Peptides against a protein of PDB entry 6NYY. Designs and how they scored, part 22

Target 1, 212 residues: chain A of PDB entry 6NYY
Amino acid sequence: KHFEQAIERVIGGLEKKTQVLQPEEKKTVAYHEAGHAVAGWYLEHADPLLKVSIIPRGKGLGYAQYLPKEQYLYTKEQLLDRMCMTLGGRVSEEIFFGRITTGAQDDLRKVTQSAYAQIVQFGMNEKVGQISFDLPRQGDMVLEKPYSEATARLIDDEVRILINDAYKRTVALLTEKKADVEKVALLLLEKEVLDKNDMVELLGPRPFAEKS
Target 2, 212 residues: chain A of PDB entry 6NYY as posed
Amino acid sequence: KHFEQAIERVIGGLEKKTQVLQPEEKKTVAYHQAGHAVAGWYLEHADPLLKVSIIPRGKGLGYAQYLPKEQYLYTKEQLLDRMCMTLGGRVSEEIFFGRITTGAQDDLRKVTQSAYAQIVQFGMNEKVGQISFDLPRQGDMVLEKPYSEATARLIDDEVRILINDAYKRTVALLTEKKADVEKVALLLLEKEVLDKNDMVELLGPRPFAEKS

## One batch from the design tools (peptide; made by RFdiffusion4, then SolubleMPNN)

Design b1_p10_8_s2 (from b1_p10_8, 4 letters changed)
Fold by OpenDDE base, seed 1:
Structure b1_p10_8_s2 (fold): chain B 212 residues (1-212), chain A 10 residues (1-10)
Amino acid sequence: as target 1 above (212 residues)
Amino acid sequence: VLPRLAYSTF
């Protein structure tokens, strides 16, 4: 408890108990976080869900907390499932509201960064090939790209393909599991915070063995 | 391992 709360404060910031969301915004956050939670539950290579909350913290209006696997090496399949989990909030908003919000900005940034890293750092794209170069960091001088404009266009196209494939996979999953997303969202609106046990009660045991 | 927080920042 105290250690978890300390980690939550360090990573998430202080709970903004004074930040009252409007009911419709709170509903949007609940379904968004439920999308992350359910995607993470049914994706084999997603990190196990520890907690999901719609209590605003720092700059976040909600969050899902996962226990990362102790691993240094990631497969393409693992990175794809992580992308799908990260898209779960945006996809849930689309499925339930037919509209999207700014709430997915950080998620889309993470997905974009992951997609570019897979293609240009990890050599995980067959068309671009076995290429690895550093992505410009914020504040680094824009070093001349070590590739042609034709390669730049190819990279951009393959990034879009990868993200769209992850998005479609997430849409298919959360459409299949739509009732589960709704159960989680409704319980979030009631309890504001769910743990792993609440998820097991709602959805049954996670279909993948937790690597303890 | 520190938990990863998927923050939906609005």
Scores: peptide ipSAE 0.222, ipTM 0.837, DockQ to the pose 0.319; fails the geometry check
Fold by OpenDDE base, seed 3:
Structure b1_p10_8_s2 (fold): chain B 212 residues (1-212), chain A 10 residues (1-10)
Amino acid sequence: as target 1 above (212 residues)
Amino acid sequence: VLPRLAYSTF
């Protein structure tokens, strides 16, 4: 208990007990977090879920905690599953509410950064080719792009294709698992916090062996 | 390995 609360404070910040979400916002957060949790559960290369919460902390309305693997080399397949898990909240909102919210802003930023890195840093796109350029960091002088405007347009197109493919994959997954997303969301609305054991009780054992 | 926060809603 005390150790878990200390980790939660370090990771999520202080609980904002004074931030009363409206019931509809709390419902949106529950389904958003359930989307991440269920996507992560059924994607082979996603990190194992440890905890999911809809208790507001710091600036976040909800969050999930994962056990990351100590991994230095990532495949395209692993990066795709991580993108899909990151899109799980947005996709859940679309499937259940037919509307999207600002709640996915940071998720979309992460997905965008990953897609650009795959194409322009890791050479993972066949059309763009085996290239590696440094992405402009915040505060870097906008140096002339080391490539033509035609290459810039190609990069932008291939980034969009990659994100859209991840999005479609996530839509397919969470549509198939729609009842599981609903179970997780409803239990989140009841308990506010779920652990790995709650997820096993709801969904059964994770279908992928935990690589120790 | 310390748990990492992922996928916060804001």
Scores: peptide ipSAE 0.043, ipTM 0.735, DockQ to the pose 0.336
Fold by OpenDDE base, seed 4:
Structure b1_p10_8_s2 (fold): chain B 212 residues (1-212), chain A 10 residues (1-10)
Amino acid sequence: as target 1 above (212 residues)
Amino acid sequence: VLPRLAYSTF
């Protein structure tokens, strides 16, 4: 309990008990977090879900906690599944509400950063090739790109393709698992916090072996 | 445990 709360504070910041969400916003958050939770449950290379919450913390209205894999090397497939899990909230909003919110900004930032890193740092794109460039750090004055404007356009196009592919994969998954997203969202609206056991009760055991 | 803050308020 105290250790979990300490982790939650490091993760989400302090609980904002004073932040009252409108019922419709709380519903949006529940379905958003349910999208992350269900995507993480059914993606092989996603991290196992530990907790999902719609209790506002810090700047977040909801969050999902995952057991990180102690790995230093990531495959393209692992990075794709992590992107899909990250898109799960946005995709859930689209599937259930037919509208998107600003709530996915941090998710989209993470997905964008991952996509650029895969293409320009990890050499994981066939069209761009086996290249590795340092991405501009926040505060670095990027005077010149180490590649042509044609390569810049190619990178931007391939980033968009990669994100769209991850998005489509997530749409397919959460559409297939739509009833599971609904179950998780509804239970979140009741309990505000779900753990792994709640997820097992709702969805059955996670179909992938927990990597220790 | 890597926190994923999934829903940020603007």
Scores: peptide ipSAE 0.061, ipTM 0.753, DockQ to the pose 0.197; fails the geometry check
Fold by OpenDDE base, seed 5:
Structure b1_p10_8_s2 (fold): chain B 212 residues (1-212), chain A 10 residues (1-10)
Amino acid sequence: as target 1 above (212 residues)
Amino acid sequence: VLPRLAYSTF
């Protein structure tokens, strides 16, 4: 308990007990986090879920904690599953509410950054090819792009394709698992915090071997 | 390995 709370405070920041969400916002957060949790549960290359919470912490209204894999090399497939898990919140909102919120802003930023990195840093796109350029850092004056405007347009197009493919994959997954997302969301609204055991009780064992 | 915060909503 005390050790877990200390870890949670270090990772998630201080619990914002003073931040009272409206019931509808709390419901949106629950389904958003359930989307992440369920996507991560059923994606092979996603990190194993440890905890999911709808208690506001730091800058977040809800969060999921995962056990990171100690790896230095990522495959395109692993990066795709990470993108899909990251989109799980937005997709859940769309599936259950028919509307989207600002809650996915950080998720979309992460997905966008990952997509650009895959295409322009890791050479993972066939059309763009085996290129690796430094992405402009926030605040760097990019005076000259190391590629033509035609290549810039191609990059932009392929980034959109990659993100849209990840989005569609996530929609397909969470539509298939819609009942599971709802189970998790409803239990989150009741308990505010779920662990791996709660997820196993709701969904059964994760279908992928945990890499220890 | 310490847990990481993977996703947050705001």
Scores: peptide ipSAE 0.216, ipTM 0.836, DockQ to the pose 0.325

Design b1_p10_8_s3 (from b1_p10_8, 4 letters changed)
Fold by OpenDDE base, seed 1:
Structure b1_p10_8_s3 (fold): chain B 212 residues (1-212), chain A 10 residues (1-10)
Amino acid sequence: as target 1 above (212 residues)
Amino acid sequence: VLPRLPYSTY
């Protein structure tokens, strides 16, 4: 309990018990977090779900926590499934509400950063090839790009392709598992916080062996 | 193992 609360504070910030979401916003958050949770449940290379919450913390309105694998190296397949899981909230909003919100801004930032890193840092794109460039950090002087404008356009195109492929994969998955997303969202609206055991009771065992 | 940063709604 105390250790979990400490981790939750480090990750999510302090619980904003004073931040009362409107019922419609709380519903949006529940379905958003359910999208993350269900995507992570059914994606082989996603991290196992630990906890999902619609209690506002820090700047977040809800969150899903995952148990990371102790790994220093990531495969292209792992990075794709992580992108899909990260898109799960946005995709859930689209499927259930037919609208998108600003709630996915940080998710889209993470997905965008991952896609660029895969293509320009990790050499994981066949068209761009086996290259590795530093991504400009916020506050770094815009160093001259170590590649041509033609290469810049190619990178941007391949980033869009990668993100769109991840998005389509997530749409297909959460459409197939739509009833599971709804079950998780409804239970979140009731309990506000779900753990792994709640997910197992609701969805059955995760279909992938937990690497202990 | 420190949990990864939550996927958060903002």
Scores: peptide ipSAE 0.029, ipTM 0.649, DockQ to the pose 0.368; fails the geometry check
Fold by OpenDDE base, seed 5:
Structure b1_p10_8_s3 (fold): chain B 212 residues (1-212), chain A 10 residues (1-10)
Amino acid sequence: as target 1 above (212 residues)
Amino acid sequence: VLPRLPYSTY
């Protein structure tokens, strides 16, 4: 208990029990987090879900915790499934409410950073090719891009394609699993916190063998 | 302690 709480504080920050969300906002958070949880459940290369919560912590209104694999090398497939899982919240909001919120800002930032890294650091795009450039860090003097404006446009176009493909994949998945997202969201509104066992009870065993 | 990667909703 104390150790888990310490980890939760390090990861999510302090519980903000004083942060009163309006019922509609709390509902939005529940469906958003359910989208992340269900996407991660049904994506082969996503990390296994440990916990999902709609109790506000730090700056987050909700969170999902995963057990990452200790790995130094990531495949394109792993990065894509991670992008899809990260988009799961936004996609869930769109599917259930027909509207999007500012809640996905950090998710979109992560997805954007991942997409650019795949294309310009990892050489994972066929059109851009086997290139690796440093991404400008916040505060670094944007030195002259080591590539032409035509290459810059190509990079931007391929980033949008990659993100849109991940988004469409996530829409397809969560549309197929819409009833499962609803089950998770409703149970989150009741319990505020779900673990792996709650997810197994709701959805059945995760269809992918946990690579121990 | 395996580092947990939080996906945070804002």
Scores: peptide ipSAE 0.036, ipTM 0.670, DockQ to the pose 0.330; fails the geometry check
Fold by OpenDDE base, seed 4:
Structure b1_p10_8_s3 (fold): chain B 212 residues (1-212), chain A 10 residues (1-10)
Amino acid sequence: as target 1 above (212 residues)
Amino acid sequence: VLPRLPYSTY
């Protein structure tokens, strides 16, 4: 309990008890977080869900928390499933509301950063090839790119393809699991916080062995 | 640090 609260403060910041969401916004957050939770549940290479919450913390209106694997080497498949999990909130909003919100901006930033890293740092794209360039860090002067404008366009195109593929995969998954997303969202609206046990009660055991 | 996926406020 104390350890979990400490982790929550580190990850989410302080609870904003004064932040009152309108019921429709709270509903949007519930379905968004349910999308993350369910995507993480059914993606093999996603991290196991620890907690999902729609209690506002810091700048977040909700969050899903996962047990990280102590992993230093990531496969392309693992990175894809992590992208899909990260897109789960946005995809859930699309599936259930037919609209998208600004709430996914941080998720999209993470997905974008991951996609660029896969293509230009990890050499994981066949068209761009086995290259590795440093991405501009925040505050670095935009030095001349070590590649042509044609290569820049290719990178941008392949990033879009990768993100779109992850998005489509997430749409397929959460469409298949739409009833599960609904169950999680409705229970979130009731309890505001769900743990792994709540998820097991709703969805059954996670279909992938937890690597201890 | 355990990763989280926040729903951000704008």
Scores: peptide ipSAE 0.048, ipTM 0.704, DockQ to the pose 0.202
Fold by OpenDDE base, seed 3:
Order: structure tokens, then sequence, then C-alpha cells
Structure b1_p10_8_s3 (fold): chain B 212 residues (1-212), chain A 10 residues (1-10)
């Protein structure tokens, strides 16, 4: 208990018990977090879910917590599944509400950063090729791009394609698992916090062997 | 630090 609470405080910040979400907003958060949780459950290369919560903490209204793998080398497939998991909240909102919210802003930022890194840092795109450029950090003078405007347009197009492919994959997955997303969301609305055991009880064992 | 996927109000 004390150790878990300490981890929760470090990761999420202090519980903002004073933030009373409207019931409809709390419902949106529950389905958003359920989308992340279910996507992570059924994607082979996603990190295992540890906890999911709709209790507002710090700047977040909800969160999913995962056990990261000690990994130094990432495959293209792993990066794609991580993108899909990150899009799970947005996709869940689309599937269940037919509308999108600002809640996915940080998720979209992460997905965008990952897509650009894959294309311009890791050379993972066949059209752009085996290139590696440093992405401008926030505050770096955007010096002249080491590539032409034609290459810039190509990068932008391939980033969009990669994100759209991840989005479509996530839509397909969460549409197939729509009932599971609903179960998780409803249980979140009841319990506010779910752990791995709650997920196993609700969905069955994760279909991928935990790499011990 | 365990990765989190936050739902944010931004």
Amino acid sequence: as target 1 above (212 residues)
Amino acid sequence: VLPRLPYSTY
C-alpha cells in the first residue's frame, strides 16, 4: 500500500480530490483510459499494463501505467505497437462518442515525435531512405535543414502515412475488442482504479507471454 | 520511471 501510493505520487502527482469532474467528462476519461488499456493488452509489443486510473492526478484526468521493458534497441514493429497503444484513448473516444476531445494532445505529441524519429533519425522509411538527422530541440535555432524542401515534403507525407497506419490499426483492434473496452470503462467508472489482476479477471490472461 | 499514458485537460 505505502509503496504503491508512493509510486502513484511520483508518476501521477497528488490526487486532486478537489477536481470534481462532471459525470459525462468522467465517462469520457474512463473510455479514453480503457482504450489505452485494451490496446496495450492486445498488442504484442506493447508494454504490460500495471494500472489504469480515472482519478485526476497532477495535470492528468486519468492514466494508464505500464511496466517498461529494459530495452535499448527498438524494432519498427515495437514502435508501431507503442504508437497504437498511445492512440488507444483517441480511438476509443471516436468509437464510443463519435467525437474527439483535447484529452489526446499529449498522446498525439508523443505519436508525432515517434513518427518523425522513425523517419528522420532511425532511417525506418524506405522512401526517405537510410538517413539520420537530429530533430531540432525546443529552443535550438532551426538552422538550414540538411535536406531540400522536396525532402521536407516527403518527410511530412511519410510521417502522416505512418501515423494514419497506426491509427487505422488501432481502430481495427479496438473495434474488434469494443466489448472489452466497454467492460474496462464500466469497471473503471465503478472502481476508479484497476490493476493487472482486475484486467485478467475481466478480459482473461494477456495473450502474450510475459517475457520474464 | 514507468511510462504513463495520461489523459490531459490541455
Scores: peptide ipSAE 0.035, ipTM 0.671, DockQ to the pose 0.210; fails the geometry check

Design b1_p10_8_s4 (from b1_p10_8, 3 letters changed)
Fold by OpenDDE base, seed 1:
Structure b1_p10_8_s4 (fold): chain B 212 residues (1-212), chain A 10 residues (1-10)
Amino acid sequence: as target 1 above (212 residues)
Amino acid sequence: VLPREAYSTY
């Protein structure tokens, strides 16, 4: 309990018990977090879900916590499934509400950063090729790009392709698993917090062996 | 193992 609370504070910040969401906002958060949770459940290379919550913490209105694998090396397939899981909230909002919210801003930032890193740092794109350069950090002097404007356009195009492919994959998955997203969202609205056991009760065992 | 990534709505 104390250790879990400490982890939750580090990841999500302090629980904002005073922040009362409107019912419609709370519903949006529930379906958003359910999207993350279900995407992570059915993606082989996603990290297993530990906890999902719609109790506001720090700056977040809800969160899903995953148990990371102790790994230093990531495959292209792992990075794709992580992108899909990260897009799960946005995709769930689109599927269930036919509208998108600002709630996915941090997710989209993470996806964007991952996509650029894959293409320009990890050399994971065939068109751009085996290139690695540092992405400008906030506050770094605008270093001259070590590539042409044509290469810049190619990078931007391939980033959009990669993100769109991840998005489409997530749409396909969560559309197939739409009833599961609904079950998780409804239970979140009831319990506010779900753990791995709640997910197993709702969805059955995760279809991928947990690498302990 | 500390959970690494919380996916949060803002």
Scores: peptide ipSAE 0.059, ipTM 0.749, DockQ to the pose 0.352
Fold by OpenDDE base, seed 3:
Structure b1_p10_8_s4 (fold): chain B 212 residues (1-212), chain A 10 residues (1-10)
Amino acid sequence: as target 1 above (212 residues)
Amino acid sequence: VLPREAYSTY
């Protein structure tokens, strides 16, 4: 208990006990977080879920916590599954509510950054090719792009395609697992916090062996 | 290894 609370405080900040969400917002958060959790559960290359919460903290209204693998090399397949997991919240909102909220802003930022990195840093796109350029960091002087405007347009198009492919994959997965997303969301509304054991009780064992 | 979090920022 004390160790977990310490980790939660370091990662998520202090609980905002004074922030009372309206019931409809709390429901939206529960389904959003359930989307992340279920996507991560059924994606082979996603990291295992440790905890999911709808208790507001300094950085957000809800969160899902994962145990990262100690790895230095990432495959294209691993990066795709991570993108899908990150899109799980947005996709869940679409499936259950038919609306888009601001809740996915940070998720979309992460997905966008990953997509650009795959294409322009890791050379993982066949159309753009085996190139590697540094992405401008905040505060870097906008140096001349080392590529033409035609290449810039190609990059933008391929980024959009990659994100859309990840989105469609996530929609397909969470549509198939819609009942599981509902189970997790409803239990979140009851308990506010779920761990790995709660997920096993709801969904059964994760279908992928934990790489020890 | 510190766990990573996916945050829902509303």
Scores: peptide ipSAE 0.080, ipTM 0.785, DockQ to the pose 0.294; fails the geometry check
Fold by OpenDDE base, seed 4:
Structure b1_p10_8_s4 (fold): chain B 212 residues (1-212), chain A 10 residues (1-10)
Amino acid sequence: as target 1 above (212 residues)
Amino acid sequence: VLPREAYSTY
């Protein structure tokens, strides 16, 4: 308990007990986080869900915590499932509300960064090829790109395709599991925090072996 | 390993 709270503070920041969400916003957060949770539950290469919360912390209105795998090498499939899990919140909002919010900004940033890294750093795109370029770091002078403007456009197009494919995969998954997303969201609205055991009670055991 | 948080910044 104390250790978990310490981890939560390190990762999520301090609980913003003073931040009162309107009921409709809290509902949006619950379904958003339920989307992350359910996507992570049913994606083979996603990290196991540890906790999901709609209690505001730091700059986040909700969060899902996962037990990261101790791995240094990631497959394309693993990166895709991580992208899908990260898109789970946005997709849930679309499925349940028919609207999107600013709540997915950080998720979309992460997905965008991952997609660019896959294409231009890891050589994981067939059209761009087996190339590796350093992405501009925050604060680096924008040096001339080591590739043509045509290649830049190709990269941008392939990034969009990759993100769209991840999005479609997530839509398919969460549409199939729509009832599970609803169960998680409703229970979040009741309990504000769910752990792995709550998820097992709602959804059954995670269909993938937890690699310790 | 520290848990990875997926933060939904609303």
Scores: peptide ipSAE 0.070, ipTM 0.771, DockQ to the pose 0.317; fails the geometry check
Fold by OpenDDE base, seed 5:
Structure b1_p10_8_s4 (fold): chain B 212 residues (1-212), chain A 10 residues (1-10)
Amino acid sequence: as target 1 above (212 residues)
Amino acid sequence: VLPREAYSTY
C-alpha cells in the first residue's frame, strides 16, 4: 500500500481530494480513461495497463498507469501503437459523446511531439527520408531551419498524415471495442480505480503475451 | 520497473 501510493504520487502527483468534478465531467473523464485503457489493452506494442483512475491527481483529472518496458530502441510500430493509446481518450469522447473536450490537450501534445520526432529525428517517413534534425527546444533561438520551406511543408503534411492515421486506427479499434470501453467506464464510475485484475475480469486476459 | 508513464486527462 505505501509503496503503491508512493509510485502513484511520483507518476500522477498528489490526490486532489478537494477537486470535485461535476457528474458530467466525471463521466467524461471515466470514458476518456477507459479509452486509454482499452486501447492499451488491445494494442500489441502498447505497454500493459497496471492501473486506471478517475481520481484527480496533480494537474490530471484521471490517469492510466502502464508497466513500461525497459527499452532503448523503439520500432515504428511501437511508436504508432503508443500514439493510438495516447489518442484513446479523445477518441472515446468522440465515440460516446459526439463532442471533444480540452482534456486531451496533453495527449495531443505528446502525439504531436512523437509524430514530429518520428519524421524529423528518427527518419521513419519515406517521403521526408533518412533525415535527423534537432527539434527546436523551448527557449532555443529558432535558428534557420536546415531544410527548405518545401521540406518544411512536406514535414507538416506528413506529420498530419501520421497523426490522422493513428487517429483513424484508434477510432477503428475503439469502435470495435466500444462495449469494452463502456464496461470499463461504468466500472470506473463505480470504483474510481481499476487495476489489471479488474480489467481481466471485464475484458478477459490481455491478448498479448506479457514480455517478461 | 517503476511505472513511468501516466496518461493524464486535465
Scores: peptide ipSAE 0.043, ipTM 0.742, DockQ to the pose 0.344; fails the geometry check

## One batch from the design tools (peptide; made by RFdiffusion4, then SolubleMPNN)

Design b1_p11_1_s1 (from b1_p11_1, 4 letters changed)
Fold by OpenDDE base, seed 5:
Order: C-alpha cells, then structure tokens, then sequence
Structure b1_p11_1_s1 (fold): chain B 212 residues (1-212), chain A 11 residues (1-11)
C-alpha cells in the first residue's frame, strides 16, 4: 500500500481531491483514458497496462499507468504502437463524442516528438533516409539546420504522414474495439480506478504474451 | 520504471 502510493505519487503527482470536474468533463476523461487503456491492451508492442485512473493527480485529469520493459533498443514497430497508444485518448474522444478537446495536448506533443525523432534521429524513414541530426532542445539557439529547405519540407511532410498513419491505425483499432472502450469507460466512471484484473474481467486476457 | 499517459488541462 505505502509503496504503491509512493509510486503513484511519483508518476501521477499528488491526488487533487478538491478538483471537481463537471460530469461531462469527467465523462470525457473516462473515455479518453479508456482509449489509451484499450489501445495498449490490443497493441502487441505497447507496454502492459497496470492501472488506469480518472482521479485527477498533479497536472493530469486522469492517467493510464504501464509497466515498461527495460529496453535500450526500440524497433520502428514498437515506436508505432507506442504512438498509437498515445493517440488512443484523442481517438476515443473523436469516436464517442464527435469532438476533440485540449486534453490530448501532452499526448500530441509526445507523438510529434516521437515522429520527428524517428525520421531525423533514428533514420527510420525511407524517403528522408539514413540521417541523424540533433533536434533543437528547448532553449537551444536554433542553429542553422544541417539540411536544406527541401529536406526540411520533406521531413515535415513525412512527420505528418507518420502521425496520420498512426492516427488512422488507432482509429481502426478503437473502432473495432469500440464496445471494449465503452465497457472500460463506464467502469471507470463507476470505480474511478481500474487495474489489470479489472481489464481481464472486462476484455479477457491480453492477447499478447507478457514479455517479462 | 513506470510510464503514464495523462490527459491534461490546457496551461
């Protein structure tokens, strides 16, 4: 108990018991987090879900917690599934509400950063090729780009393609699993916190072997 | 190490 609470505090921040969301916002958070949870459940290379919560903590209105593998090398497929999982919240909002919120800002930032890193740091894009440039860090003077404006445009285009492909993949997945997202969201609204066992009861066992 | 995805309010 104390150890789990300590971990939860480190990951999520302090529980904001005083932050009362409007019922509609709470519903949006539930479906958003359900989208993350279900996407992670059905993506082979996504990290195993440990916990999902719609209790506000720190700067978050809700969160999904995963057990990442200690991994130093990531494949393109792993990075794609991580992007899809990260987009799961936004996609769930679109599917269930026909509208999008600002709630996905951090998710979109992460996806954008991942996409650029894949293309310009990891050489994972065929059109851009086997290049590796340092991305400007926050606060670094944007030194002259080590590539032409034509290459800059190509990078921007391929980043957009990669993100859109990940988005479409996530839409397809969560549309297929729409009923599962609903089940998770509704149970979140009831219990506010779900664990792996709750997910197994709702969805059945995760279809991928836990790579311990 | 634990990873989390979070829905966040606007700044």
Amino acid sequence: as target 1 above (212 residues)
Amino acid sequence: MFASSRIAPPP
Scores: peptide ipSAE 0.123, ipTM 0.794, DockQ to the pose 0.686
Fold by OpenDDE base, seed 1:
Structure b1_p11_1_s1 (fold): chain B 212 residues (1-212), chain A 11 residues (1-11)
Amino acid sequence: as target 1 above (212 residues)
Amino acid sequence: MFASSRIAPPP
């Protein structure tokens, strides 16, 4: 409990109990977080869900917390499922509301960073090939790109393809599991916070064995 | 280490 709360504070910031969302915004947050939660539940290589909350913390309006595996090596499949999980909120908004919000900005940033890293740092794209170079950090002088403008265009195209493939995969999954997303969202609106046990009661056991 | 997804308001 105390350790989890400390981690929640470090990751999420302090609970903003004074920040009251309007009912429609709270509904949007609930379905967004339900999308993350359900995507993570049904993706084999996603991290196990620990907690999902629609209580605002720090700069966030809601969050899903996962227990990452302590690992130093990530597979392409793991990175894809993590991208899909990260897109789950945006996809849920599209499926349920037919509109998208600014709420996915941080998710899209993470997905974009992951896609670029896979292609230009990890050599995980067949068209770009077995290359690795450092991405410019915020504040680094844009050093001359160690590749041609043609390669830059290829990288940009393959990043879009990878993200779109992850998006389509997430749309397919959450469309199939639409009723589960709704169950989670509705329960979030009632309880504001769900844990792993609430998810098991609602959805059944996670289909993938938790590698302890 | 915990991973979290967050909805943040625009700056």
Scores: peptide ipSAE 0.084, ipTM 0.800, DockQ to the pose 0.672; fails the geometry check
Fold by OpenDDE base, seed 4:
Structure b1_p11_1_s1 (fold): chain B 212 residues (1-212), chain A 11 residues (1-11)
Amino acid sequence: as target 1 above (212 residues)
Amino acid sequence: MFASSRIAPPP
């Protein structure tokens, strides 16, 4: 309990009991978080879900928490599944509401950062090649890119392709698992917080071995 | 620890 609360405070911030969401917004949050939860459940290389909540915390209206694997090396496949999990909220909103909201901004930032890192830092893109450039840090005036404008355009194109691929993969997954997303969302609207056991009760055991 | 969080829209 104390450890979980400490983690929740670090990840989500302090509970904002004063933020009353309108029912429609709360529904949107529930389906958004359900998208993250279900994507993480059915993606092999995603981290196991620990908790999902639609209780507003800090700057967030809801969150999904995962047990990270203690790993220092990530495969391209692992990074893709993490991107898909991160897109799960946005994709769920699209599937269920036919509209997107600003709620996915942080998710999109993370996905964008991951995609650029994969292409320009990790050499994981065949077209760009086995190159590694430092990404501009916040506050660094990068006056000159270490690559041509043609390479810049190629990077931008390949980033878009990678994100779109992750998005399509997530759409396919959450469309297949649409009923599961709805079950999770509906239960979130009832309980506001779900744990791993709730997910097992709803969806069955996670189909991938939990790497401890 | 990985968390995905929905950001509240700016007021």
Scores: peptide ipSAE 0.132, ipTM 0.807, DockQ to the pose 0.621
Fold by OpenDDE base, seed 3:
Structure b1_p11_1_s1 (fold): chain B 212 residues (1-212), chain A 11 residues (1-11)
Amino acid sequence: as target 1 above (212 residues)
Amino acid sequence: MFASSRIAPPP
C-alpha cells in the first residue's frame, strides 16, 4: 500500500479530489486510457501494464502505469510498438467518439520526439540514411542545421510517414480489439482503477510471455 | 488545461 501510493504520487501527482469531471469528460478519459491499456496488452514489444486509472492526479485526468524493462538497446520494432501504445488513447477517441480531444497532447509530443530521434539520431530511416545529429534541446541556440534544407524537408516527410504508419497500425489493432477496449472502458467507469488482474479477467492472459 | 494520460514514460 505505502509503496504503491508513493509510485502513484510520483507518476500522477497528488489526487485532485476537488476536480469533478463532467460525466462526458470522464467517459472520454475512460476510453482514452482503455485505448492505451489494450494497445499495450496486444503489442509484443510494449511494456506490461501494471495499473490504469481515470482518477485525476495533478494535471493528468488519467494514467496507465507500465513495468519498464531495464533495456539499453531498442530495436526499430520495439520503438514502433511503443509509438502505437502511446497513440492508443487518441485512436480510441477517434474509433468510439468520431472526434479528437486535447487529451493526446503529451502523447503526440512523445511520439513526435521518438520519430525524430529514430530518423536523425539512430539512423533508422533508409531514405535519410545512417545519420546521427543532436536534436536541439529546449534552450539550445538553434545553430545552423548541419544539413541542407532539402534534407530538412526529407526528415520532416519521413517523420510524418513514420507517425502515420504507427497511427494506422494502432487503428487496425484497436479496431480488431474494439470489444476489448469497450470492456476496459466500462470497467474503468465502474471501478476507476484497474490492475493487471482485472485486465487478465477481462482480456485473458497477455499473449506475450513476460520476459523476466 | 486538459492533460493527457501520463503513460509511465518508457525508460
Scores: peptide ipSAE 0.048, ipTM 0.708, DockQ to the pose 0.120

